Peptides against a protein of PDB entry 2FGR. Designs and how they scored, part 52

Target 1, 331 residues: chain A of PDB entry 2FGR
Amino acid sequence: SSVTLFGIVDTNVAYVNKDAAGDSRYGLGTSGASTSRLGLRGTEDLGGGLKAGFWLEGEIFGDDGNASGFNFKRRSTVSLSGNFGEVRLGRDLVPTSQKLTSYDLFSATGIGPFMGFRNWAAGQGADDNGIRANNLISYYTPNFGGFNAGFGYAFDEKQTIGTADSVGRYIGGYVAYDNGPLSASLGLAQQKTAVGGLATDRDEITLGASYNFGVAKLSGLLQQTKFKRDIGGDIKTNSYMLGASAPVGGVGEVKLQYALYDQKAIDSKAHQITLGYVHNLSKRTALYGNLAFLKNKDASTLGLQAKGVYAGGVQAGESQTGVQVGIRHAF

## One batch from the design tools (peptide; aimed at target 1 S2 L40 R41)

Design b2_p21_8_s3 (made by RFdiffusion4, then SolubleMPNN; from b2_p21_8, 13 letters changed)
Fold by OpenDDE base, seed 1:
Structure b2_p21_8_s3 (fold): chain B 331 residues (1-331), chain A 21 residues (1-21)
Amino acid sequence: as target 1 above (331 residues)
Amino acid sequence: GERRPSDLPEAAEGEVTYLFN
């Protein structure tokens, strides 16, 4: 048997021109091109086409050496796989996020990613962004002529917040078609949470598609997130994304992505546009730069996610510019 | 700022494998 040690250290110099007070922030940030991580994984062939697996992965914060500690909150699974597909037990990406965030050309990190997978309603659950879940059982089908699917259920274990007694329960899944240059997916999920101490359902529907033309790739997302509160009305956000990437020469990649976040509860929109470039020095080491613009209208207060420097909001109706320049190294 | 795990694990580009016989 074997155990594989793997990881990425991605650290950058980052700048945003506005924080919540209207002041600039700058410094050393993390995970601008890829999420920094440290992981252990392994697979055991049990014979007859059956395999056992484990995966333990945590985020690395190179700017402070993980001063707040290290954990395996990115993934901590044991699995069985075979001709039937794969069953996973443990904390992981929920199936909907695992599939639908794959259409994000910025890999769900840095200042340029699609930010639709978000806690739009001050939900009090730990994973109200719809990305991961504790106590998760997941199943992924094989690929049948392009068709594939994933399903998940997370136990709430009677977690309570206020009068809500099923916080953390997740049910969701996706169906997809992945064949050659084409990928398309539909995801549906519901998560139980609380807002203001009251039971709330986080409902999510997401459509994604991409096509690789060889000379360039196009990708898109359509998402609706709705926090259905028992009292106070629904908090609904419609999010849209369109992006393109292309190889540059033999060692570079350029990316351009636009997103719109229509926040219905506050009748306010935010526009995000990001230009990114990655320069591969090797298969394991790259330099990169990101330039992002975020325009908030009306009551919108969204901020770019310059992790390690500033990831908070801005004043209502304010625009924010962000820059990241960094090194990504994989091992 | 808040330190939260980022969204997606991309495929690792480098690996160190230890074999146990």
Scores: peptide ipSAE 0.033, ipTM 0.620, DockQ to the pose 0.215
OpenDDE base, seeds 2, 3, 4, 5: peptide ipSAE 0.023, 0.022, 0.028, 0.022; ipTM 0.598, 0.588, 0.642, 0.568; seeds 3, 4 fail the geometry check

Design b2_p21_8_s4 (made by RFdiffusion4, then SolubleMPNN; from b2_p21_8, 13 letters changed)
Fold by OpenDDE base, seed 2:
Structure b2_p21_8_s4 (fold): chain B 331 residues (1-331), chain A 21 residues (1-21)
Amino acid sequence: as target 1 above (331 residues)
Amino acid sequence: GERRPSTTPEAAEGEVTYLEE
């Protein structure tokens, strides 16, 4: 059998011009280009095309040395794989986020990513952003002439918050077509949670597509999230993303991405635009820079996610500018 | 607030493999 140790250390200097008080924040941040992580994984060939696998992965916070501890909350799975695909047991990315975040040119991290996978409603569940789940069973098909799919179910285990009795239950999946330069996917999910101690369903639908022209890649996302509350009406957000990336000089990559977050419950929009550059010093080491602008309208208070520096909101209707410059090292 | 694990689904880019005999 084989065991692989792997990881990424990504640390940056970050700046945002506004916090919730209107003050600037700056310092050493983490995970600006890729999420910093440490992991162990392995596979065992069981014969007949069947393999067993394990995967244990946790986040690294290089700025404070994991002062809050280390855990395997990124992924902690055991799996069986073969001609039938792969079955996973344990905490992981839910199938919808695993597939649909792949269209985000900023790798779902730093100040530039698509922020649609979010807790839009002050949901009280641990994973109300729709990204991961505890107690998860997942299945992923092989690729059949481009067509592939993934499905997942997470047990609530009778978790309660207030009067909500099924908190943490997830059901969802995606269908996709991945062939050569083209990728397209549709994802559907429902997660049970609580808002204000009352049962709430987080419903999500996401469409994604990308095309690689060789000289450039285009990518897009369309998403709707609804927190369906028993009292107070639905909290609905429509999120849109369009991005482009291109190689530069054989060792660099430039990225430009726009997102719109139409927050229906507060009748307010936020616009995000991000320019990123990655410079590969080697196969394992890169320098990067991100420049992001977030424009909130009306009652919108969204903030850029400068992890380790400031990831909170801003005052209603305020704009925020963020910068990250950092080093990513993979080992 | 407690730092929550990031959502980034990036593949592992670095590997050190230990073979168990």
Scores: peptide ipSAE 0.020, ipTM 0.561, DockQ to the pose 0.226; fails the geometry check
OpenDDE base, seeds 1, 3, 4, 5: peptide ipSAE 0.010, 0.020, 0.017, 0.018; ipTM 0.556, 0.603, 0.516, 0.551; seeds 1, 3, 4, 5 fail the geometry check

## One batch from the design tools (peptide; aimed at target 1 S2 F6 L40 F331)

Design b2_p22_1 (made by RFdiffusion4; failed a check: the pose's geometry)
Pose (drawn by RFdiffusion4):
Structure b2_p22_1 (pose): chain A 331 residues (1-331), chain P 22 residues (1-22)
Amino acid sequence: as target 1 above (331 residues)
Amino acid sequence: AVTGTGANFADAFADLASKLAS
């Protein structure tokens, strides 16, 4: 049995060459290499291989001292685990995002990550990016011979927005194979939401795979996200990503990731290339840099996510360049 | 990270409090 207080402070200077008005922005931001967080977790041995766990974690914003207030929105769970796997109750990553975001070499944070888990259709739900859910129950199997799976159900509790009376419902899961060097997963999920006050399903299918050769690791993601309005119409986006990472000189790591976002509703594509470097001063402390180029075509207005500096959109068809340089300290 | 350990959560919390106060 044990109890652990932990966290990460990851703060950076960041710059983007354009915002929605076309002006550059620079400043002090956060979470470029890993999401800054503070948390408390524990594991209690109940005997016979059965364990009880808890986990409370919230995001830290070092640039403004969590000016909007601290919370445990990253994870707030209690659990039982054993030879049967693990059951968790509480807000957390849904199983599809928990497993599939592991294929993103930029840890789903900073200006370099895969942007597929986003609210493509301006859905009105609290978590229309498909990442986390309130009122979540999840089951995770053990890994037997490499095979493993996860399932989750989040209750809507009759949250109503317009014609949608089940906003926030999540049903989803994944199957996967993980043997150390090789990992592959298929995730499928549906959320209930509303767009412009009209009931809408958010359907998501995601495939991810990676192989770690030791000298380098190759990783990729494919995703279709479809917001399907009950009365008709849909906003569909296909997202693709391929990346590689390699250790450099003991202590160092280089990462490169290419992504494409095909936004069918506006018949427009965006392409992104991101180069990253991590230099470890210790196991707990790293300096890092990220350089990204995002090219929007046609009506696309996607922007790089320089958290704490600028994470809005850009003018239609514009290219945007971004940089982050910072320090990550885990504790 | 600061981690307290013990035979149960009560011991683990006491060990964690001691380490934080030191």

Design b2_p22_1_s1 (made by RFdiffusion4, then SolubleMPNN; from b2_p22_1, 8 letters changed; failed a check: the pose's geometry)
Amino acid sequence: EITGTGANLEEALADLAAKLAA

Design b2_p22_1_s2 (made by RFdiffusion4, then SolubleMPNN; from b2_p22_1, 6 letters changed; failed a check: the pose's geometry)
Amino acid sequence: EVTGTGANLAEALADLAAKLAA

Design b2_p22_1_s3 (made by RFdiffusion4, then SolubleMPNN; from b2_p22_1, 11 letters changed; failed a check: the pose's geometry)
Amino acid sequence: EITGTGKDLEEALADLEKKLAA

Design b2_p22_1_s4 (made by RFdiffusion4, then SolubleMPNN; from b2_p22_1, 8 letters changed; failed a check: the pose's geometry)
Amino acid sequence: EITGRGANLAEALADLAAKLAA

Design b2_p22_2 (made by RFdiffusion4)
Pose (drawn by RFdiffusion4):
Structure b2_p22_2 (pose): chain A 331 residues (1-331), chain P 22 residues (1-22)
Amino acid sequence: as target 1 above (331 residues)
Amino acid sequence: FTLENPTLAQTLALLAAFLTLA
């Protein structure tokens, strides 16, 4: 049994060459290499291989001292685990995002990550990016011979927005194979939501795979996200990503990631290339840099996610360049 | 910070104190 207080402070200087008005922005931001966080977790041995766990974790914003207030919105769970796997109750990453975001070499944070888990259709639900859910129950199997799976159901509790009376419902899961160097997963999920007050399903299918050669790792993601309005119409986005990372000189790591976002509703594509470098001063402390280029075509207005500096859109068809340089400290 | 083999009282006190942050 044990109890652990933990966290990460990751703060950076960041710059984007354009915002929605075309002006550059720079400042002090956060979470460029890992999401800043504070948390408390524990594991209690109940005997016979059975364990009880808890986990409370919230995001830290070092640039403004969590001016909007601290919370546990990253994870707030209690669980039982054993030879049967693990059952968790509480807000957390849904199984699909928990497993599939592991294929993103930029840890789903900063200006360099895969953008597929986003609210492509301006859905009105609390978590229309498909990342986390309130009122979540999840089951995670053990890994037997490399095979493993996860399933989750989040209750809507009759949350109503317009014609949608089950906003926030999540049903989803994944199957996967993980043997150390090789990992592959297929995730499928549906969420209930509303768009402009009209009931809408958010359907998501995601495939991810990676192989760690030791001298380098190759990783990729494919995703289709479809917001399908009950009365007809859909906003569909296909997202693709391929990346590689390699250790450099003991202590160092280089990462490169290319992504494409095909936004069918506006018949427009965006392409992104991101180069990253991490220099470890210790196991706990790293300096890092990220450089990203995002090219929007046609009506696309996607922007790089320089958290704490600028994470909005850009003018249609514009290219945007961004940089983050910072320090990550885990404790 | 990690506390190994904490008593029930220690666990409850640490959890209760931490919950005041939210």

Design b2_p22_2_s1 (made by RFdiffusion4, then SolubleMPNN; from b2_p22_2, 15 letters changed)
Fold by OpenDDE base, seed 5:
Structure b2_p22_2_s1 (fold): chain B 331 residues (1-331), chain A 22 residues (1-22)
Amino acid sequence: as target 1 above (331 residues)
Amino acid sequence: MVIENPSREEIEKIKEEFLKLA
């Protein structure tokens, strides 16, 4: 049996040229290349190919020293694993996000990631971005000739917001094919939430694929998120992403990613383009830089997620430019 | 950091250090 203490400290200098008032923001930010984290994990061999596991992981905010506290909201699971795969109990990435965010070349963090996994409707649930869930049971299959799957269910525990009585219930899963240079997956999820105190279903469908050509990797996502409200009509967003990454020499990686967010409820689009570079000083330490441009059209107010500096929206139809330069250290 | 077969006390001590950040 083993227990591993692990973590990442990722801190950057960040700049965005516009906030909600049209003013620039700059300062020290966190999690530009990888989410800063501190965790404990371990496994116990139970014999017969069965293993128990635990995983406790929380986010670290290096800029403020976790002024709002530390928790294990990234993951807090106990698991059993074996030839049957893995069953997990506890808060974690939901299966759909765990698999489908893997196609994001910016690791679902910083100013460059695919932002499709979002609360598009001012949902009042804690995890209306579709990334994680409380009270989650998950199952992951082994890989069988490339084919694999994951399924999850989260209990609402009768959480009520306004008239909504099942807030936080999640059901979802993915099927995937992972073989050599190819990865492809389809994810489906439904989460119950509230919008304006009214019951709302968050439906999500996501298709992802990537291919590693050796000299470069291509990755893509297609997603539809739909908040089905009892009153006020549906809030639907179609999100698209295409990205490429390539090694640069023996120590670097360059990334370019484009995303389109077609926000149907407001008939407005946002375009995101991000260029990133990572320079590995070692296996554990890297320097990085990200340059992102977000163009909002019409009523779109999306902002780049410069965590620790500014992660809010901008004025409708405004464009935002963001820069991050930072250090990532893993231990 | 890897702790092989840690005692319960060692695990609890580590947990306490994490919880002090709360």
Scores: peptide ipSAE 0.017, ipTM 0.462, DockQ to the pose 0.591
OpenDDE base, seeds 1, 2, 3, 4: peptide ipSAE 0.007, 0.000, 0.009, 0.010; ipTM 0.359, 0.245, 0.351, 0.412; seeds 1, 3 fail the geometry check

Design b2_p22_2_s2 (made by RFdiffusion4, then SolubleMPNN; from b2_p22_2, 15 letters changed)
Fold by OpenDDE base, seed 1:
Structure b2_p22_2_s2 (fold): chain B 331 residues (1-331), chain A 22 residues (1-22)
Amino acid sequence: as target 1 above (331 residues)
Amino acid sequence: MVIENPSKEEVEKILEEFKKLA
């Protein structure tokens, strides 16, 4: 048996031209190209094609040295795998996010990622962004001629917020086709949560696809999130993404991604355009730069996620420009 | 980094070191 210690330290200098007061913010940020992490994982062969596994992973904040502590909130799973696929027990990415975020060319981090997996409604659940869940059981099928699927259920454990019960319950899954240059997936999920202390269902549907042309990759996402409140209207957001990436000179990668967030409850749109470049100094070390522009319309207040510098909103209808330049090191 | 065939005690020690970061 073996245990693998692994991690990423990704730290950057970041700038955004506007915060909530209209002032610029700049400093040292984290996780601009990949989420900084520290983890342990391993497998045990149990014979007969059956394997046990574990995975423990937490986020690293290189700017402050994890001043708020360290935990395994990224993933804390034990698993069994074999010809039947994989069953996981413990906190993890929910199956929908695990699959559908794979189409994000900015690795679901920094100022460039698809921001559709979000708490759009001030949901009071811990994971109302639809990314992870506590108390999760997940199952992933093998790949059958390209076809694969994942399913998950998270127990609410009678968690209540205000008058809302079943908070934190998740049910969801995806079906996918992954064959050669093509990937396509459909995901569906529901989470029980609360908004303003009242029961709310977070419904999510996501379609993703990518195609690798060798010289370039195209990727796209279509998503609807709906916070269905017991009292008050639905809070619905339609999110769209289209991205392209291409290798540059054998050591680099350029990425361009556009996203649109149509926030129906406030009848307001936000447009995000991000240009990224990664320069590989080695297999483990890269330099990178990201340039993002976020245009809010009308009542939209979205902000770029310059983690460690500024990740808050801006004034309604304001645009924000962000830059990250950093180093990523994997070990 | 790969730790080949770690003892239970070695794994526990590593985990305890991570707990000290909390």
Scores: peptide ipSAE 0.047, ipTM 0.536, DockQ to the pose 0.589
OpenDDE base, seeds 2, 3, 4, 5: peptide ipSAE 0.037, 0.034, 0.007, 0.023; ipTM 0.505, 0.681, 0.327, 0.478

Design b2_p22_2_s3 (made by RFdiffusion4, then SolubleMPNN; from b2_p22_2, 14 letters changed)
Fold by OpenDDE base, seed 5:
Structure b2_p22_2_s3 (fold): chain B 331 residues (1-331), chain A 22 residues (1-22)
Amino acid sequence: as target 1 above (331 residues)
Amino acid sequence: MVIENPSKEEIEAIREEFLKLA
């Protein structure tokens, strides 16, 4: 059996020109290029091609030294793997997010990521962003000539909020084709939650695709998230993303990504555009810069996620500009 | 129990996974 200690410390100076009061925020933030983390993982060969595994991973907040504590909420799994694929037990990314976020060129981190995986409806469940789940069982297939899939189920354990039962129950999965430069995936998920103490289904459909041309990569996402409320009608968001990345001089990467969030319940759109650059000083250390612009229309109040500085909303119809410059170090 | 730092390849794989898992 082996045990590997691993981590990332990613800390930045961040600025956003508007908060909810219309004031600027700036300071030291975390996780601008990659989520800062500390983890332990290991495997045991059980013979016959079967392996046991564990993975324990928590987020690190370099700006405050984890003042609110440390936990393994990023991942806390035990697994069996082999020629059949992998079965995981424990808190993890749900299969849909694990696969479909892979098309986000900003890796779901910092001020530039695709924000479609979100709690669009003030859902009261702990993971109503559709990213992770407690009490999760997941299965991932091997890759068969490009075809692969993942499935997951999370137990609600009779969690209730208000009159809503089954809170936290997840069922979902994806099918994908990954072959050479091409990746394409379809994900479907449903999560039980509550909005205003009433039972709500969070339904999600996501399509993703990317193609690596060698000189550049193109990536795209199409997502519909629908919070189906028993009372008050559906809260639906259609999210779209298109991005491009290219290597620069063998040591750098430039990224450009656009996203559109069509928030149907408030008949309001938000437009996000982000330019990012990563400069690799080594295999483990990089400098990076992100510049993001978020334009809210009408009643939209979305904010850029400058974690550690400001991740709240803005006033309705306001635009926000964000900058991050930081260091990422992996160990 | 040998605590090993991830290899360069594992760090890259972790980065690729982490870039997906943010």
Scores: peptide ipSAE 0.015, ipTM 0.501, DockQ to the pose 0.097
OpenDDE base, seeds 1, 2, 3, 4: peptide ipSAE 0.007, 0.000, 0.007, 0.009; ipTM 0.467, 0.270, 0.427, 0.430; seeds 3, 4 fail the geometry check

Design b2_p22_2_s4 (made by RFdiffusion4, then SolubleMPNN; from b2_p22_2, 14 letters changed)
Fold by OpenDDE base, seed 3:
Structure b2_p22_2_s4 (fold): chain B 331 residues (1-331), chain A 22 residues (1-22)
Amino acid sequence: as target 1 above (331 residues)
Amino acid sequence: MTIENPSKEEIQKIKDEFLKLA
């Protein structure tokens, strides 16, 4: 049996050239290379190939010392695992996001991540970005010659918003092939939510793949998100990502990632390009820099996620440039 | 930080330390 205390403190100086008013923002931000976190985890061998596990993890905000408090909203699970795989009970990444965000070369954080896992429709549910769920049961298979899968169901517990009566219910899963340098996955999910107080289904389909050539890694995502509204028509977004990473001089890594967000309901596109560099000072400590450019077209108002400095939108059709320079420490 | 085969007291100490960090 074991218990492990673990975490990451990632803090940066960040700048964005435009906010919602067209003004620049700058300051101390968090989670530029990895999400800052504090956690406890452990396992107990129960014999016969069965293990119990727990995982408690919360986000750390190093810029303000968690002024809004600390919680275990990142993960709060108990599990059983064995030759059958793993069953988890509690708040966690939903299986689709857990698998498909692994293809994001920016680790789903900072100003460079793939932003497809988003609330595109002003959904009123707490997790309408499709990343995590409350009241979640998850199952993950073992890896069978590369083939693996994950499934999840979250209870709505009769949560209501307006006339919607199943808010927060999730059903989803993925199938994958992970063998050597190759990874490929298909994910499908539906989450029940509300928009304008009316029942809405958030449907998501995502394809991901990566290949590690040793000298470089390529990664890609294709995603469609639909908020299916009973009244007012569907809000559909097609998101695309292509990224590359390469080791530099044995202690560094360079990353380049492009994403396109085709927002069908407003007939508007946004283009994101991010260059990142990580310099490892040790196995636990790194310096990093990110440079991101986001070009909104037409009615698009997307903003880069400079957490702790500015994570809001910009004026319609405006472009935003962001910079982060920071320290990541893992323990 | 990893503790192998922790006693109940060691687990409690870890929890208490964790709560001080949170």
Scores: peptide ipSAE 0.017, ipTM 0.367, DockQ to the pose 0.596
OpenDDE base, seeds 1, 2, 4, 5: peptide ipSAE 0.014, 0.000, 0.016, 0.000; ipTM 0.339, 0.241, 0.382, 0.240; seed 5 fails the geometry check

Design b2_p22_3 (made by RFdiffusion4; failed a check: the pose's geometry)
Pose (drawn by RFdiffusion4):
Structure b2_p22_3 (pose): chain A 331 residues (1-331), chain P 22 residues (1-22)
Amino acid sequence: as target 1 above (331 residues)
Amino acid sequence: ALTVTDASARTALISAFISAFS
């Protein structure tokens, strides 16, 4: 049994060459290499291999001292685990995002990550990026011979927006194979939401795979996200990502990631290339840099996610360059 | 990280945390 207080402070200077008005922005931002967080967790041995757990974690914004107030929105769970696997109750990453985001070499944070888990259709639900859910129950199997799975159901509790009376419902899961160097997963999920006050399903299928050769690691993601309005119409986006990472000189790591976002509703594509470098001063402390180039075509207005500096869109068809340099300290 | 395993120390750490956010 144990209790742990933990966290990460990751703060950076960041710059993007353009915002929605075409002007550059620079400043002090956060979470470029890992999401800044504070949390408390514990595991209690109940005997016979059965354990009880808890986990409370919230995001830290070091640039403004959490000016909007601290919360435990990253994870707030209680759980039982044993030889049967693990059951968790509470807000958390849904199983599909928990497993599939592990294929993103930029840890789903900063200006360099895969952008597939986003609210492509301006859905009105609290979590239309498909990442986390309120009112979540999840089951995670053990890993037997490499095979493992996860399932989750989040209750809508009759949250109503317009013609949608089940906003926030999540049903989803994944199957996967993980043997150390090789990992592959297929995730499928549906959420209930509304767009412009009209009931809409958010359907998501995601495939991810990686192989760690030791001298380098190759990783990739494919995803289709479809917001399907009940009365007809859909906003469909296909997202693709391939990346590689390698250790450099003990202590160092280089990462490169290419992504493409095919936004069918506006018949437009965006391409992104991101180079990253992490220099470890210790196991707990790292300096890092990220450089990203995002090219929008046609009506696409996607922007790089320089958290705490600028994370909005850009003018249609514009290219945007971004940089983050910072320090990550875990505790 | 701060991690404790002693029962009394674990209780004290949980109590201090709850007090900080109550």

Design b2_p22_3_s1 (made by RFdiffusion4, then SolubleMPNN; from b2_p22_3, 11 letters changed; failed a check: the pose's geometry)
Amino acid sequence: EVTVTDPEAQQALIDAFLASVS

Design b2_p22_3_s2 (made by RFdiffusion4, then SolubleMPNN; from b2_p22_3, 13 letters changed; failed a check: the pose's geometry)
Amino acid sequence: EVTVTDPEAQRKLIEEFLKSVS

Design b2_p22_3_s3 (made by RFdiffusion4, then SolubleMPNN; from b2_p22_3, 15 letters changed; failed a check: the pose's geometry)
Amino acid sequence: EKVVTDPEEQAKLIAEFLASVS

Design b2_p22_3_s4 (made by RFdiffusion4, then SolubleMPNN; from b2_p22_3, 12 letters changed; failed a check: the pose's geometry)
Amino acid sequence: EVTVTDPEEQKALIDAFLESVS

Design b2_p22_4 (made by RFdiffusion4)
Pose (drawn by RFdiffusion4):
Structure b2_p22_4 (pose): chain A 331 residues (1-331), chain P 22 residues (1-22)
Amino acid sequence: as target 1 above (331 residues)
Amino acid sequence: ATKLSQLSAGFSEASSALSTYS
């Protein structure tokens, strides 16, 4: 049994060459290499291989001292685990995002990550990016011979927005194979939401795979996200990503990731290339840099996610360049 | 007593880290 207080402070200077008005922005931001967080967790041995766990974690914003107030929105769970796997109750990453985001070499943070888990259709739910859910129950199997799975159900509790009376419902899961160097997963999920006050399903299918050769690792993601309005119409986006990472000179790591976002509703594509470097001063402390180029075509207005500096959109069809340089300290 | 000691050590460490890096 044990109890642990932990966290990460990851702060950076960041710059983007354009915002929605076309002006550059620079400043002090956060979470470029790993999401800054503070948390408390524990594991209690109940005997016979059965364990009880808890986990409370919230995001830190070092640039403004969590000016909007601290919370445990990253994870707030209690759990039982054993030879049967693990059951968790509480807000957390849903199983599909917990497993599939592991294929993103930029840890789903900073200006370099895969942007597929986003609210493509301006859905009105609290978590229309498909990442986390309130009122979540999840089951995670053990890994037997490499095979493993996860399932989750989040209750809507009759949250109503317009014609949608089950906003926030999540049903989803994944199947996967993980043997150390090789990992592959297929995730499928549906959320209930509303768009412009009209009931809408958010359907998501995601495939991810990676192989770690030791001298380098190759990783990729494919995703279709479809917001299907009950009365008709849909906003569908296909997202693709391929990346590679390699250790450099003991202590160092280089990462490169290419992504494409095909936004069918506006018949427009965006392409992104991101180069990253991590230099470890210790196991806990790293300096890092990220350089990203995002090219929007046609009506696409996607922007790089320089958290704490600028994470909005850009003018239609514009290209945007971004940089982050910072320090990550885990405790 | 062990859990209290772990929590106290983690608190001291978190306080130092937040004062240094935040």

